# Designs tried in a protein design run: peptides against a protein of PDB entry 2AKA. Part 213

Target 1, 299 residues: chain A of PDB entry 2AKA
Amino acid sequence: MEDLIPLVNRLQDAFSAIGQNADLDLPQIAVVGGQSAGKSSVLENFVGRDFLPRGSGIVTRRPLVLQLVNSTTEYAEFLHCKGKKFTDFEEVRLEIEAETDRVTGTNKGISPVPINLRVYSPHVLNLTLVDLPGMTKVPVGDQPPDIEFQIRDMLMQFVTKENCLILAVSPANSDLANSDALKIAKEVDPQGQRTIGVITKLDLMDEGTDARDVLENKLLPLRRGYIGVVNRSQKDIDGKKDITAALAAERKFFLSHPSYRHLADRMGTPYLQKVLNQQLTNHIRDTLPGLRNKLQSQL

## One batch from the design tools (peptide; made by RFdiffusion4, then SolubleMPNN)

Design b2_p28_8_s1 (from b2_p28_8, 12 letters changed)
Fold by OpenDDE base, seed 4:
Structure b2_p28_8_s1 (fold): chain B 299 residues (1-299), chain A 28 residues (1-28)
Amino acid sequence: as target 1 above (299 residues)
Amino acid sequence: SELAELEKQVDEMIAQAEALRAQQEALA
């Protein structure tokens, strides 16, 4: 069953190459969340490498189609530079930045044109995600005053598709009722059928507070539930703390926390990867026949 | 196998997408 994701990756690459991506409702997972919600950290934790742009303001300015493929070797490839294997993930980060700037310019503008990145690694499960720009209300640099709406419109191009699953990333140290991720998910998925909740920053909650009710799916019910994660602190990122060590600390956090210990086996980054792999695989199986029929009807 | 059937379907879908693109380009 794990081979269904790579199979759909071939379809995705082919459709991207022929410029058919906009009209196709491919089974996929779109990652949504406000700025600083922890999206980049979640994705980097899957790979076990630092490879995403970091900084202030809008960091992701183009959709990033991230194709994770379990392999005996570790390297990355971009669709826009086929045949070049990246083994240094710092170079991967630089290429994302360069390719983003090439299209958007230096004004921190956005573009709906995806960057397609495939990462082969022995440390990943097969998983494809579409990382989307972080929702913001504050223009930066030379961004137009309506940048919030431009970002929203870009996100809507993905999340309104019926075959798109939504990975809604929300920080626990903020009011979850006001989560940008959960709001947009509720708008396009009012019954909570396509949304997977990720709760970050559980370690940064005020003393005496917890997100237990959310994680138990009692506060804002989603059919696909919620998974809590603990990302590296900014200090840990700046200090280049090893992601493997961070994953061990995450496990310890859940096991030792009075409010989360009973959920610990259904929390954390490794469990999230497993769940996403399974859900995407099943989603592909369920949706691909319908997509085939739709495509045939257009000929 | 299920996988083999899906692989065939994907190959067919790629071919169909290419054909559709060619048709659209011919109309443009």
Scores: peptide ipSAE 0.243, ipTM 0.774, DockQ to the pose 0.546
Fold by OpenDDE base, seed 3:
Structure b2_p28_8_s1 (fold): chain B 299 residues (1-299), chain A 28 residues (1-28)
Amino acid sequence: as target 1 above (299 residues)
Amino acid sequence: SELAELEKQVDEMIAQAEALRAQQEALA
């Protein structure tokens, strides 16, 4: 069953090459969240490398189709740069930035044209995610004044599709009822059938507060539930704390926290990765026959 | 196996997509 995700990767690559990606309801997981919700950190924690653009404001300005593939070797490949293997993940970051700027220009605009990045690693499970631009209410720098609506429209192109699962990333240190990720998910998935909740920044909650009720799926129930994670702090990132040490610290956090100890085996980045792998695999199995039939009817 | 059947379906879908691309390129 672990091989179903690579099969869909082949479909994604083929359809991306044709430019018809917008019309295909491929089984996929779209990652949504407000700016600074911790989306990029979650994705980097899966890979165990720093490779995504960093900065203030809208960092992801194009959809990033991130294809994680379990392999004995560690390297990355871009669909737009066939034949080039990247072993330095700093070069991967630079290529994402360069390719983004090539299409959007230097004004920090957005484009709906995906970047397709495949990462082979012994440290990942097979998993494909579509990282989408972070939702924002305030334009930063030279961004168009309607950037909020442009981002929303872009997100809607993905999350409205029936075969799109939604990874809704929300910070715990903010009011969950006001989560941009959960709002957009509820708009397109009112029954909570396609949405997986990720709660970040659990370590940054005020003393005497916790997200136990959220993580136990009691406050805002999702059929697919919630998974809490602890990302590296900005201090840890600046201090070049390795992701392995961060994952150990995350495990320790859940095990030692009175409110989360009983949930610790169903929390953290490794568990999230496992759940997403399983859910995507099952989703592919369920949806791929229908996609085939739809494609045949168009032909 | 289920995997083999799905692989076949994927291969067929890719072939169809490539054919569609070729048609579009021929019309352009």
Scores: peptide ipSAE 0.234, ipTM 0.762, DockQ to the pose 0.716
Fold by OpenDDE base, seed 1:
Structure b2_p28_8_s1 (fold): chain B 299 residues (1-299), chain A 28 residues (1-28)
Amino acid sequence: as target 1 above (299 residues)
Amino acid sequence: SELAELEKQVDEMIAQAEALRAQQEALA
């Protein structure tokens, strides 16, 4: 497979230096979901490390452009401190928090200015995601009372773009018909052409219930379908449960579950990574020529 | 060959983006 994702990473870095005034629609995947939908856990499972901010309420307060790059070595780099290699992922977390606070101030506000983080790892496929703030209706602490709308407006800046794919993360233990992620995706992608559904918390569903119809793309059809994942529990995260062990448990979950066994080969975090890599690669191939033409027209 | 062509296109786009940035900075 052609390594088109690293090429777009270079474009992202270059465009980030120009600032937000560039009317550029980069081929990208925006990650959307309500608070506690499991977005951070999905991203951390891709890397196999704990490196994202954690806490109650809104954790992600700036867009995080997460560039995963397959490499023989494991380290992270930020665009805002180019040349510094982070090998301790706790330091990565702290840097995200510090850089977020530097721009947003002490009121836990949000900023549309992205943080660009590149992670090199032997355990990842090439993949770039834009993690967006979790949708919320309730301000936490001293957050502004209109924080819900601020987050929504920020998300809309990304997901309304034609070249933006939407990774809609929804928890299965909530009414999926009322999923904030699927609602916003439906608003900007009414035909379901750009949306990929991720269903988390399948292991937390009530006994006798399942998300089979959703995962089979029968309930709320998306052209790109749905992928179920099982993340670590909060207890597992707090206990620093090994992500590799969690991925094995995820595989076991799907294989052993009567409702999901037949789908098991098309479920789980590793499969999600593969699908996203392929879809992003193809999307880049399809959109890059048009992007080039648009950029040229701005000169 | 397709990858090489795309790489070339990306390099050109980056150069254009940098030029655009420089122009914007000069006008600011």
Scores: peptide ipSAE 0.246, ipTM 0.779, DockQ to the pose 0.713
Fold by OpenDDE base, seed 2:
Structure b2_p28_8_s1 (fold): chain B 299 residues (1-299), chain A 28 residues (1-28)
Amino acid sequence: as target 1 above (299 residues)
Amino acid sequence: SELAELEKQVDEMIAQAEALRAQQEALA
């Protein structure tokens, strides 16, 4: 039932418009990970466009509610400027930056107030994600010295909710046992019931090493498992390498790698998008009746 | 259909949320 996600998007937009977003535990997927873990690249690969802010340090400074909607046309809309259709995704990036700066000021601070972005595209499945600021220990620029704790507190507002699924993004070229994403997920979901693992940067692992045991769900088991992806390199992003070509290269990587070829049909960005669509749809079906009852009890 | 029933439920939930907001504003 592909239409459940758009239905919940209507509910989400309505609650946002009436200021009730903070009071209701809507079924959603929160994206968590350390800085440079590859979160933004995963989201851009779903859309097939460059549209997220870029830079050093903390890039995402407000929650971004990204609503992907399968459509015959390609355009974006913001909840804060209804009626304006964006067809140039560079303008989408600029609007995110401008709206972020309007609220946070020039000090590169953070705000818990979401930006709501809907993207219509023939290349996406229906999917809603909440992109959250990357976890960091080091303030950049004029950021307050306690920025690490401010980010953690913001993340906790989302991931502690029972109806929130957690997309934990971890790079393969770092110690997975020390993954910021998996640590915060384990803190709020100790049984691994709400967490989906994404392993990025598999192409950047040291020679003779692999993440096979992780991807086979044998090392740190999650009920919802792990999916490996290969994002564009920073050089490829700066050079504006086509995302379609990058997705083809990702498929080739998994098929040709001795440690991953047997998993190739359950890896990569297209498979991740499909799994997230299915999991969110099922999660909505399971949680919506309870949410209705809760809302009724408040009247 | 299941979808039609869920659409009805969502419409009811939106109306309830609006009513709740109006109630809170009246008490403020």
Scores: peptide ipSAE 0.239, ipTM 0.769, DockQ to the pose 0.570

Design b2_p28_8_s2 (from b2_p28_8, 12 letters changed)
Fold by OpenDDE base, seed 4:
Structure b2_p28_8_s2 (fold): chain B 299 residues (1-299), chain A 28 residues (1-28)
Amino acid sequence: as target 1 above (299 residues)
Amino acid sequence: SMLAELEAQVDEMIAQAQQLLAEREAAE
């Protein structure tokens, strides 16, 4: 069953090539979160490379279909430039930025047209995620005043689909009741059937506070539960701290923290990858027959 | 094998999607 994700990747690529991305309810995981929620860091930790645009404001301005494929070799490939293998992940970042700017212009606008990026690596599990623009209320640059609603509308195109799982990324150092990710998830998934909670910035919580109740699924219950992660600090990112070292520090954090020690085996980035791989695989298995029938009925 | 069956199903779905798109484009 480990090959179901690559199989759906072929389907996704084919549908993308024919411009049918918006109309197809493909089994997928959409990643949602507020600006600076740590979403990009979670994705980079899966790959073990720095490859996503960084900066202030809205960094992700187009949907990024990130297809992780376990392979003996490490390289990236974009659907818009087939045959070009990227081995330098700095060049991957630059290509994302260039391709984003090509479509959105210089005003830092957004576009619903996806970028399709496939990463082959020996360090990843098969996993496909759709990274979506971060929710924000503050326009930057020459963005229109209604940019918040444009982003929301873009997100809704993905998260309203029945076969879309939602990876809701929320920072622990903010009020979770006000989490943009959890709010949008609750709107489209009121019973919490399609939502997986990720809690970031657990290391940045005030002394004497913890997110134990959330991580134990007691505060805002999701059927698929919550997974806590500890991302690199901005200082660590700027200093180009090795992601492998950061993952070791994350493990140490959970093991050493009195509130999280008992959960440590069900926390952290490696566990999140395994869970997402398993959940996506199962989701594909369960939804693909129905999708086939739907397509056949439209002929 | 289950995998071979799924591959065949995916190939069929791709072909169907392409046909549907072609029909829609022709109707526009």
Scores: peptide ipSAE 0.159, ipTM 0.708, DockQ to the pose 0.519
Fold by OpenDDE base, seed 5:
Structure b2_p28_8_s2 (fold): chain B 299 residues (1-299), chain A 28 residues (1-28)
Amino acid sequence: as target 1 above (299 residues)
Amino acid sequence: SMLAELEAQVDEMIAQAQQLLAEREAAE
């Protein structure tokens, strides 16, 4: 069953090359969240490297098909520059920015055309995620005044598909009832069948408050549940705090917190990665038998 | 096995997509 994710990756690459990837109902996980929800940090924690663009406002401006592949070696490859192996993940970041700017121009606009990035690493499980632009309500800089709606329309192209699972990333230090990720998930998945909740910034909650009810799936129940994570702070990122050390601190956080101790074995980035691998594998297994006929009709 | 059959079918689809891409690139 571990070979199912690579099989779908090959399909994604083939259809991306012909410009049809965004319209295909491939079994996949779309990552959705508001700006600054901690989405990029979650993805970087899976890889154990800093490689995603950082900054204020809308940083992700194209869908990023992130294909994690367990391998004995560590390197990255882009579909748009086949044969080039990236071993410096700062160069990966720069390539994402350059390829984004090539299509969107200098106005910080968005494009629905995906970037396909494959990361080989001994430190990852096989996992494919589609990182989508962060939801925003306020244009920044020279962004189009309707950027909010452009982003929403782009997200809807992915999350409305029946074979799309939704990784909804919400920060705990904000009102979860107003979570952009949970709102869009509820809109397209009202029964909560395709949505996996991720709660970030649990370490930034006010003293005497916790997200226990959410994490126990009691407040806004999802069939696939919620997983809490603790990402590096911006200070830690700027200080180049090691991700391995951050993962250890995350584990300690859950184990030592009175409200989360009993959930600690079902929390944290490593557990999230495992769950996503399993969920995606199972989802592919369930959808693959009917995939051929659907995909052939799109050629 | 069912998986092996699906893999073979997927390989065929990939080959077709690659051929279409090659034809488009040659026409540009």
Scores: peptide ipSAE 0.168, ipTM 0.702, DockQ to the pose 0.625
Fold by OpenDDE base, seed 3:
Structure b2_p28_8_s2 (fold): chain B 299 residues (1-299), chain A 28 residues (1-28)
Amino acid sequence: as target 1 above (299 residues)
Amino acid sequence: SMLAELEAQVDEMIAQAQQLLAEREAAE
């Protein structure tokens, strides 16, 4: 049943091309989190490449429909650049930035119009994620003063949909009770049925503290649970530490940590990919038959 | 199989979307 995700990808592409993406309740996973929560790093760790825009403030300014497809070859394609294969992932980053600026301008505004990016790789599982702009309370640069509300409204267009799963990304080195990701998830999914928790920055927690209770699903229980990950540090990124080495370090972190060693087989980026693939596949299977009836009334 | 049925449904939906796109492009 691994072919269900590519099937939905074809639907996403087709409906994106006709400008109906915002109204479609497609089975999908929306990624939500505050600025600097580690969302982009999680996505890059799935691909094993640096390809997302980096910087301070709101980096993701348009929804990014990231379609990961397991393949024997490694390349990327954009829906807006049909026929162009990208093998240099730095060019992928530049294209995301250019396409974002084309629609939003240079004022760091946001747009609800998605960018559709497909990445073929032997190192990925089939997985589609919608990366959404990071929640912020403080406008940066020339952003409009109501940017927080604009972002919130954009997120709500995705996360309120019944067939949308929510990947709530929260840093461990911040108060989880104040997590923007978990707050928005609880607002639209009060029973915690559609939300998957990701806890980043576990390696940056204060000495003598841990997120064990969170990861064991005891503090703020989600039906789909929590998965801890360790992303590359900014120092590692600046030092050009490859993602493969980072994934090995992540595994070592969980295995060697007294509070997490018993959870190590249910933690880390590779496990997260597997869980998301399985959950999305099952979700598609359950929701796609009903989607036909809804879509026929809208076409 | 359920997969084959879903694939057929998706193909139909894609075809409809492509038709709508073609109609819009022809009207521009």
Scores: peptide ipSAE 0.155, ipTM 0.693, DockQ to the pose 0.683
Fold by OpenDDE base, seed 2:
Structure b2_p28_8_s2 (fold): chain B 299 residues (1-299), chain A 28 residues (1-28)
Amino acid sequence: as target 1 above (299 residues)
Amino acid sequence: SMLAELEAQVDEMIAQAQQLLAEREAAE
């Protein structure tokens, strides 16, 4: 069943080419979280490269459809510039920024039109994620005062779809009960059937506190559970610390922490990637037989 | 196999999408 994700990628590309991508209920995983929740770092850790835009405020301003494909070679391709292979991931970052600015202008506005990026790598499992703009209440720069609502409306276009799984990213060093990611997930998935919880910043929790009850699925239970991860610090990112070294440090963190040691084999970025691959594959298997009739009615 | 059947269905859906695109371009 390893070929189901690439199969859906072909559908996604074909429908994007005809301008129907945003209106289709394809089996997918939407990534949601507040600003600075660690979403971009999770995605970069899957690839093992720095390739996403960085900065203060809203970094992701268009949906990014990230298609990871296991391959013997390492390169990236954009749907909007077919035939160009990117081997320098700094150029990938620059292309995302340029394509975002081309559509949104200089005012740091948002657009619901996706960017489609495919990454071939020997270091990834087959996996497709839709990275969505981070939820915020505070406009930055020349952003409109209603930017919070514009972002929410954009997210709702994805997360309300029945075939959309929700990767809810929440930082552990903030009140989880007030997590923007879990709030929006609860609004559209009140029974927690489509939501996967990711807990970031476990290494930044106050001394004597832990997220054990959350990670054991005892506090705010989700059918698909929670996975804890440890991302690179901002200092490590600025210093261009190697992601492979950071993944080793993450493993060491879980193994050495008294509250998480017993969960260590079900935590960390590599385990998260495996779980997402399996869940997406199974979800495609269950939903794809019904898609033909649904998509024919939408075209 | 189930996978082969799904692949065939996907190929048909892609072909339909391409036809719709061609029809739109011809109408413009």
Scores: peptide ipSAE 0.123, ipTM 0.668, DockQ to the pose 0.730

Design b2_p28_8_s3 (from b2_p28_8, 12 letters changed)
Fold by OpenDDE base, seed 4:
Structure b2_p28_8_s3 (fold): chain B 299 residues (1-299), chain A 28 residues (1-28)
Amino acid sequence: as target 1 above (299 residues)
Amino acid sequence: SELAELQAQVDEMIAMAEAKLAEQQARA
């Protein structure tokens, strides 16, 4: 059933063209997290390329529908500029920034209008994610003082949908009880049925502390569990450390850590990608028949 | 096959979306 995700991609593209993306309960995974939680790094690690906007403050300012497609070739394409193939992922980053600024203006505002990006790569599994703006309480630039609520409202348009799975990204070096990602997930998914926990920054925890209880699903239980990852440090990013090398370092981290060694085969970015592919595929299978019936009744 | 059935359902939904788009364009 490897072709179910591409099938939904076609559907997603078709509905994007009619401007109804926010109103359709498509089977999808929304990525949520606080500002600097490591969301962008997780997504870039899937692709193996640096292609997302970086900076201080709100980096993602529009929903990014990221469609990963396993292919023999490596290139990206945007729905808003069909026919243009991007092979330089820096140009992909620049296009995201330009297209964001075109809609939001210079005030660093947000827009609920998605950017649709498809990445073909031999290094990815079929996977579609919706990257959402990072939750923040602090306006930057000329942002309105209510930007926190605007972001929240945008997120709620996605995560309240019954067919939306939630990838809740939380940093381990912060109090998980205060995780913005887990809070919003708990609000819309109180039974933890739709939420997958990702714990980042495990390598940045204080010495003598660990997130073992969280990763073992003992502290804040989610039906779909938690997966720990180790992203590149800012130093590694600035130094242009290869993502492949970073993935090897991540594997080494889990294998060598006394608290995580026993979990190592169920941790890390490659395992996360596999789990998300499987869960999304199964979710599509379960939800598409019902979606068809709903659409037939509404159109 | 289950896949063929799901594909047919998606094709139908796409056709519905395209029809709606055409209607919107005709009103604009």
Scores: peptide ipSAE 0.300, ipTM 0.808, DockQ to the pose 0.775
Fold by OpenDDE base, seed 5:
Structure b2_p28_8_s3 (fold): chain B 299 residues (1-299), chain A 28 residues (1-28)
Amino acid sequence: as target 1 above (299 residues)
Amino acid sequence: SELAELQAQVDEMIAMAEAKLAEQQARA
């Protein structure tokens, strides 16, 4: 069953070549979150490398289909430059930026055309995620005044699909009741059947406060529950703290925290990877038999 | 096996996509 995710990856690649990737109801996980919610850090923690664009404002401006593949070797490949193997993940970051700019132009606009990135690594589980632009209310720089709505419309193209699971990334140091990720998830998945909650920045909460009720699925219940994670701080990223050390610190955080120690085995980035792998695998198994008929009607 | 059946379905779907791509290239 571990081979089901690679099967869908082949489908994604084939459909990307015909320009219809966004319109297909493929079994996938869309990653949604507000700007600075920690979404990029979660994805980088899966790979164990810094490879996503960083900066202020809307960093992800195109959907990024991130295909993680367990392999004995470590390298990345883009669908738009077949045959080129990237072993330097800084070059991967630069290629994402360049390919984004090529399509969106210099005005930092957005495009619904996906970038397809495959990462082979011994440190990953098979997992495919669609990283979507961060939700924002305020245009930055030369962004169009309606950028909020453009992002929303782009997200809706993915998250409204029945076969799309939603990874809703919310920071704990903000009002979770007002989480953009949870709001959009509730809009398109009112029964909470397709949504997995990720709570970031648990280490940045005010003293005497915690997200226990959320993580225990008591405040805003999701059928698939919530998983807390602790990402590297911006200081740690700038200081080039390795992700391995950060993952150890994350484990220590949950084990030592009075409010989270009882949940520690169901928290953290490694557990999140495992859950997402299992959820996606099961979802593929359940949905693939019906895809053939759908595809015949759409092609 | 269930996996073999799913693989066959995927292969068929890929073939459909490739055919569509070929049609697009022939029109271009």
Scores: peptide ipSAE 0.310, ipTM 0.815, DockQ to the pose 0.787
Fold by OpenDDE base, seed 1:
Structure b2_p28_8_s3 (fold): chain B 299 residues (1-299), chain A 28 residues (1-28)
Amino acid sequence: as target 1 above (299 residues)
Amino acid sequence: SELAELQAQVDEMIAMAEAKLAEQQARA
């Protein structure tokens, strides 16, 4: 069963070649979150490398199909440039930016056309995620005034699909009742069947406050629950703090925090990666048998 | 056995995609 995710990767690549990726109800996990919710940091922590675009505003402007593959070697490949192996993850970042700009133009607009990136690493579990643009209300630079709605429409193309799981990334240092990620998830998954909650920035909460009730699935219950994570600070990112060290600090945070110690074994990015791997694998197993018939009707 | 069955299904779906791609290329 360990090979189910790679099977779907092959399928995803094949359908991407025909420009039909967004229209397919593939078993997948879409990552949603507001601007600065910490999505990119979660994904980078899975890989253990800095490779995603950074900056103010909307950094992800195309869907990024991130295929993590456990391997003895570490390198990345893009579907749009087959045969080129990237071993420098800074070059991976630059390629994402260049490929994004090639399609979206100079106005920092968005495009629904995915970028397909496969990362081979000994440090990852098999996992495929679709990173989606961060939800925002404020256009930046030369972005169109309706960019908020364009992003929402793009997200809806993914998250409305029955076989799409939703990784809803919300910062703990903001009112969770106002979480853009949880709002959009609730809109398309009102019963909380497809949504996995990720709570970031737990280390940035005000003194005397905690997200215990959320993490215990008591405040806003999701069938698939919540997982708390602690990402690198912007200072740590700018300072190129080692991700391995950051993961150790995350573990220490949960173990030492009075409100989270009892949850520590079910928290953190390594646990999140494991859970996502398992959930995606099971989801693929359950959905693939029916997918063929659906695809035949769509092609 | 289950994996083999799923593999066969995936292979079939990929073949359908490839056929569609070929059709698109023929129209271009």
Scores: peptide ipSAE 0.310, ipTM 0.812, DockQ to the pose 0.798
Fold by OpenDDE base, seed 2:
Structure b2_p28_8_s3 (fold): chain B 299 residues (1-299), chain A 28 residues (1-28)
Amino acid sequence: as target 1 above (299 residues)
Amino acid sequence: SELAELQAQVDEMIAMAEAKLAEQQARA
């Protein structure tokens, strides 16, 4: 069963070539969350490298199909740049930015056309995620005034699909009842069957407050539950703090916190990666037998 | 095996995608 995710990656690549990535109800995980919710940091923590675009406002402007593949070697490759192996992850970041700008222009617009990135690493589990643009209510720079709705419509193309799992990323230092990620997930998955909750910024909560009830699945219950993570601070990112050191600090945070100590073995980025790998693998097994018949009717 | 059956199904679906791509290229 270890090879099911790579198997679907081959299928995903084949359908990307025909421009039908958004139309196929492939078993996948879409990542949703507000701007600055910590989505990019979670993905970078899986890889152990800084490789995603950074900045103020909307950073992700195209869907990023991120295919993580466990390998003895470490490199990245893009579907749009076949045969080029990237070993410098700063060059990976630059390629994402360049490819985004090539399609969207310089006005910070968005495009529904995915970027397909595969990362081979000994530090990853097999996992495919679709990173989606962060939800925002405020246009920045030369963005169109309806950018909020454009982003929402783009997200809906993915999250409305029956075989799409939803990784809903919400910051703990904001009102979770107002989480953009949980709102959109509830709209398309009202019974919480397809949604996995991620709670970021647990280290930035006010003194005397905690997210225990959320993490214990008591406040806003999801069938697949919630996983808390602690990402690097912006200061740590700017200071180029090592991700391995940050993961150790995350574990220490959960183990030392009175409200989270009893949950520590079911929290943090490594546990999240494991859960996502297992959830996606099982989801592929359950959905693939029906996919062929659906595909024959759509092609 | 279950895996072999799933692989065969995926291979069939890939072949369908490749056929569709070839058709699109022939019309272009």
Scores: peptide ipSAE 0.313, ipTM 0.819, DockQ to the pose 0.773

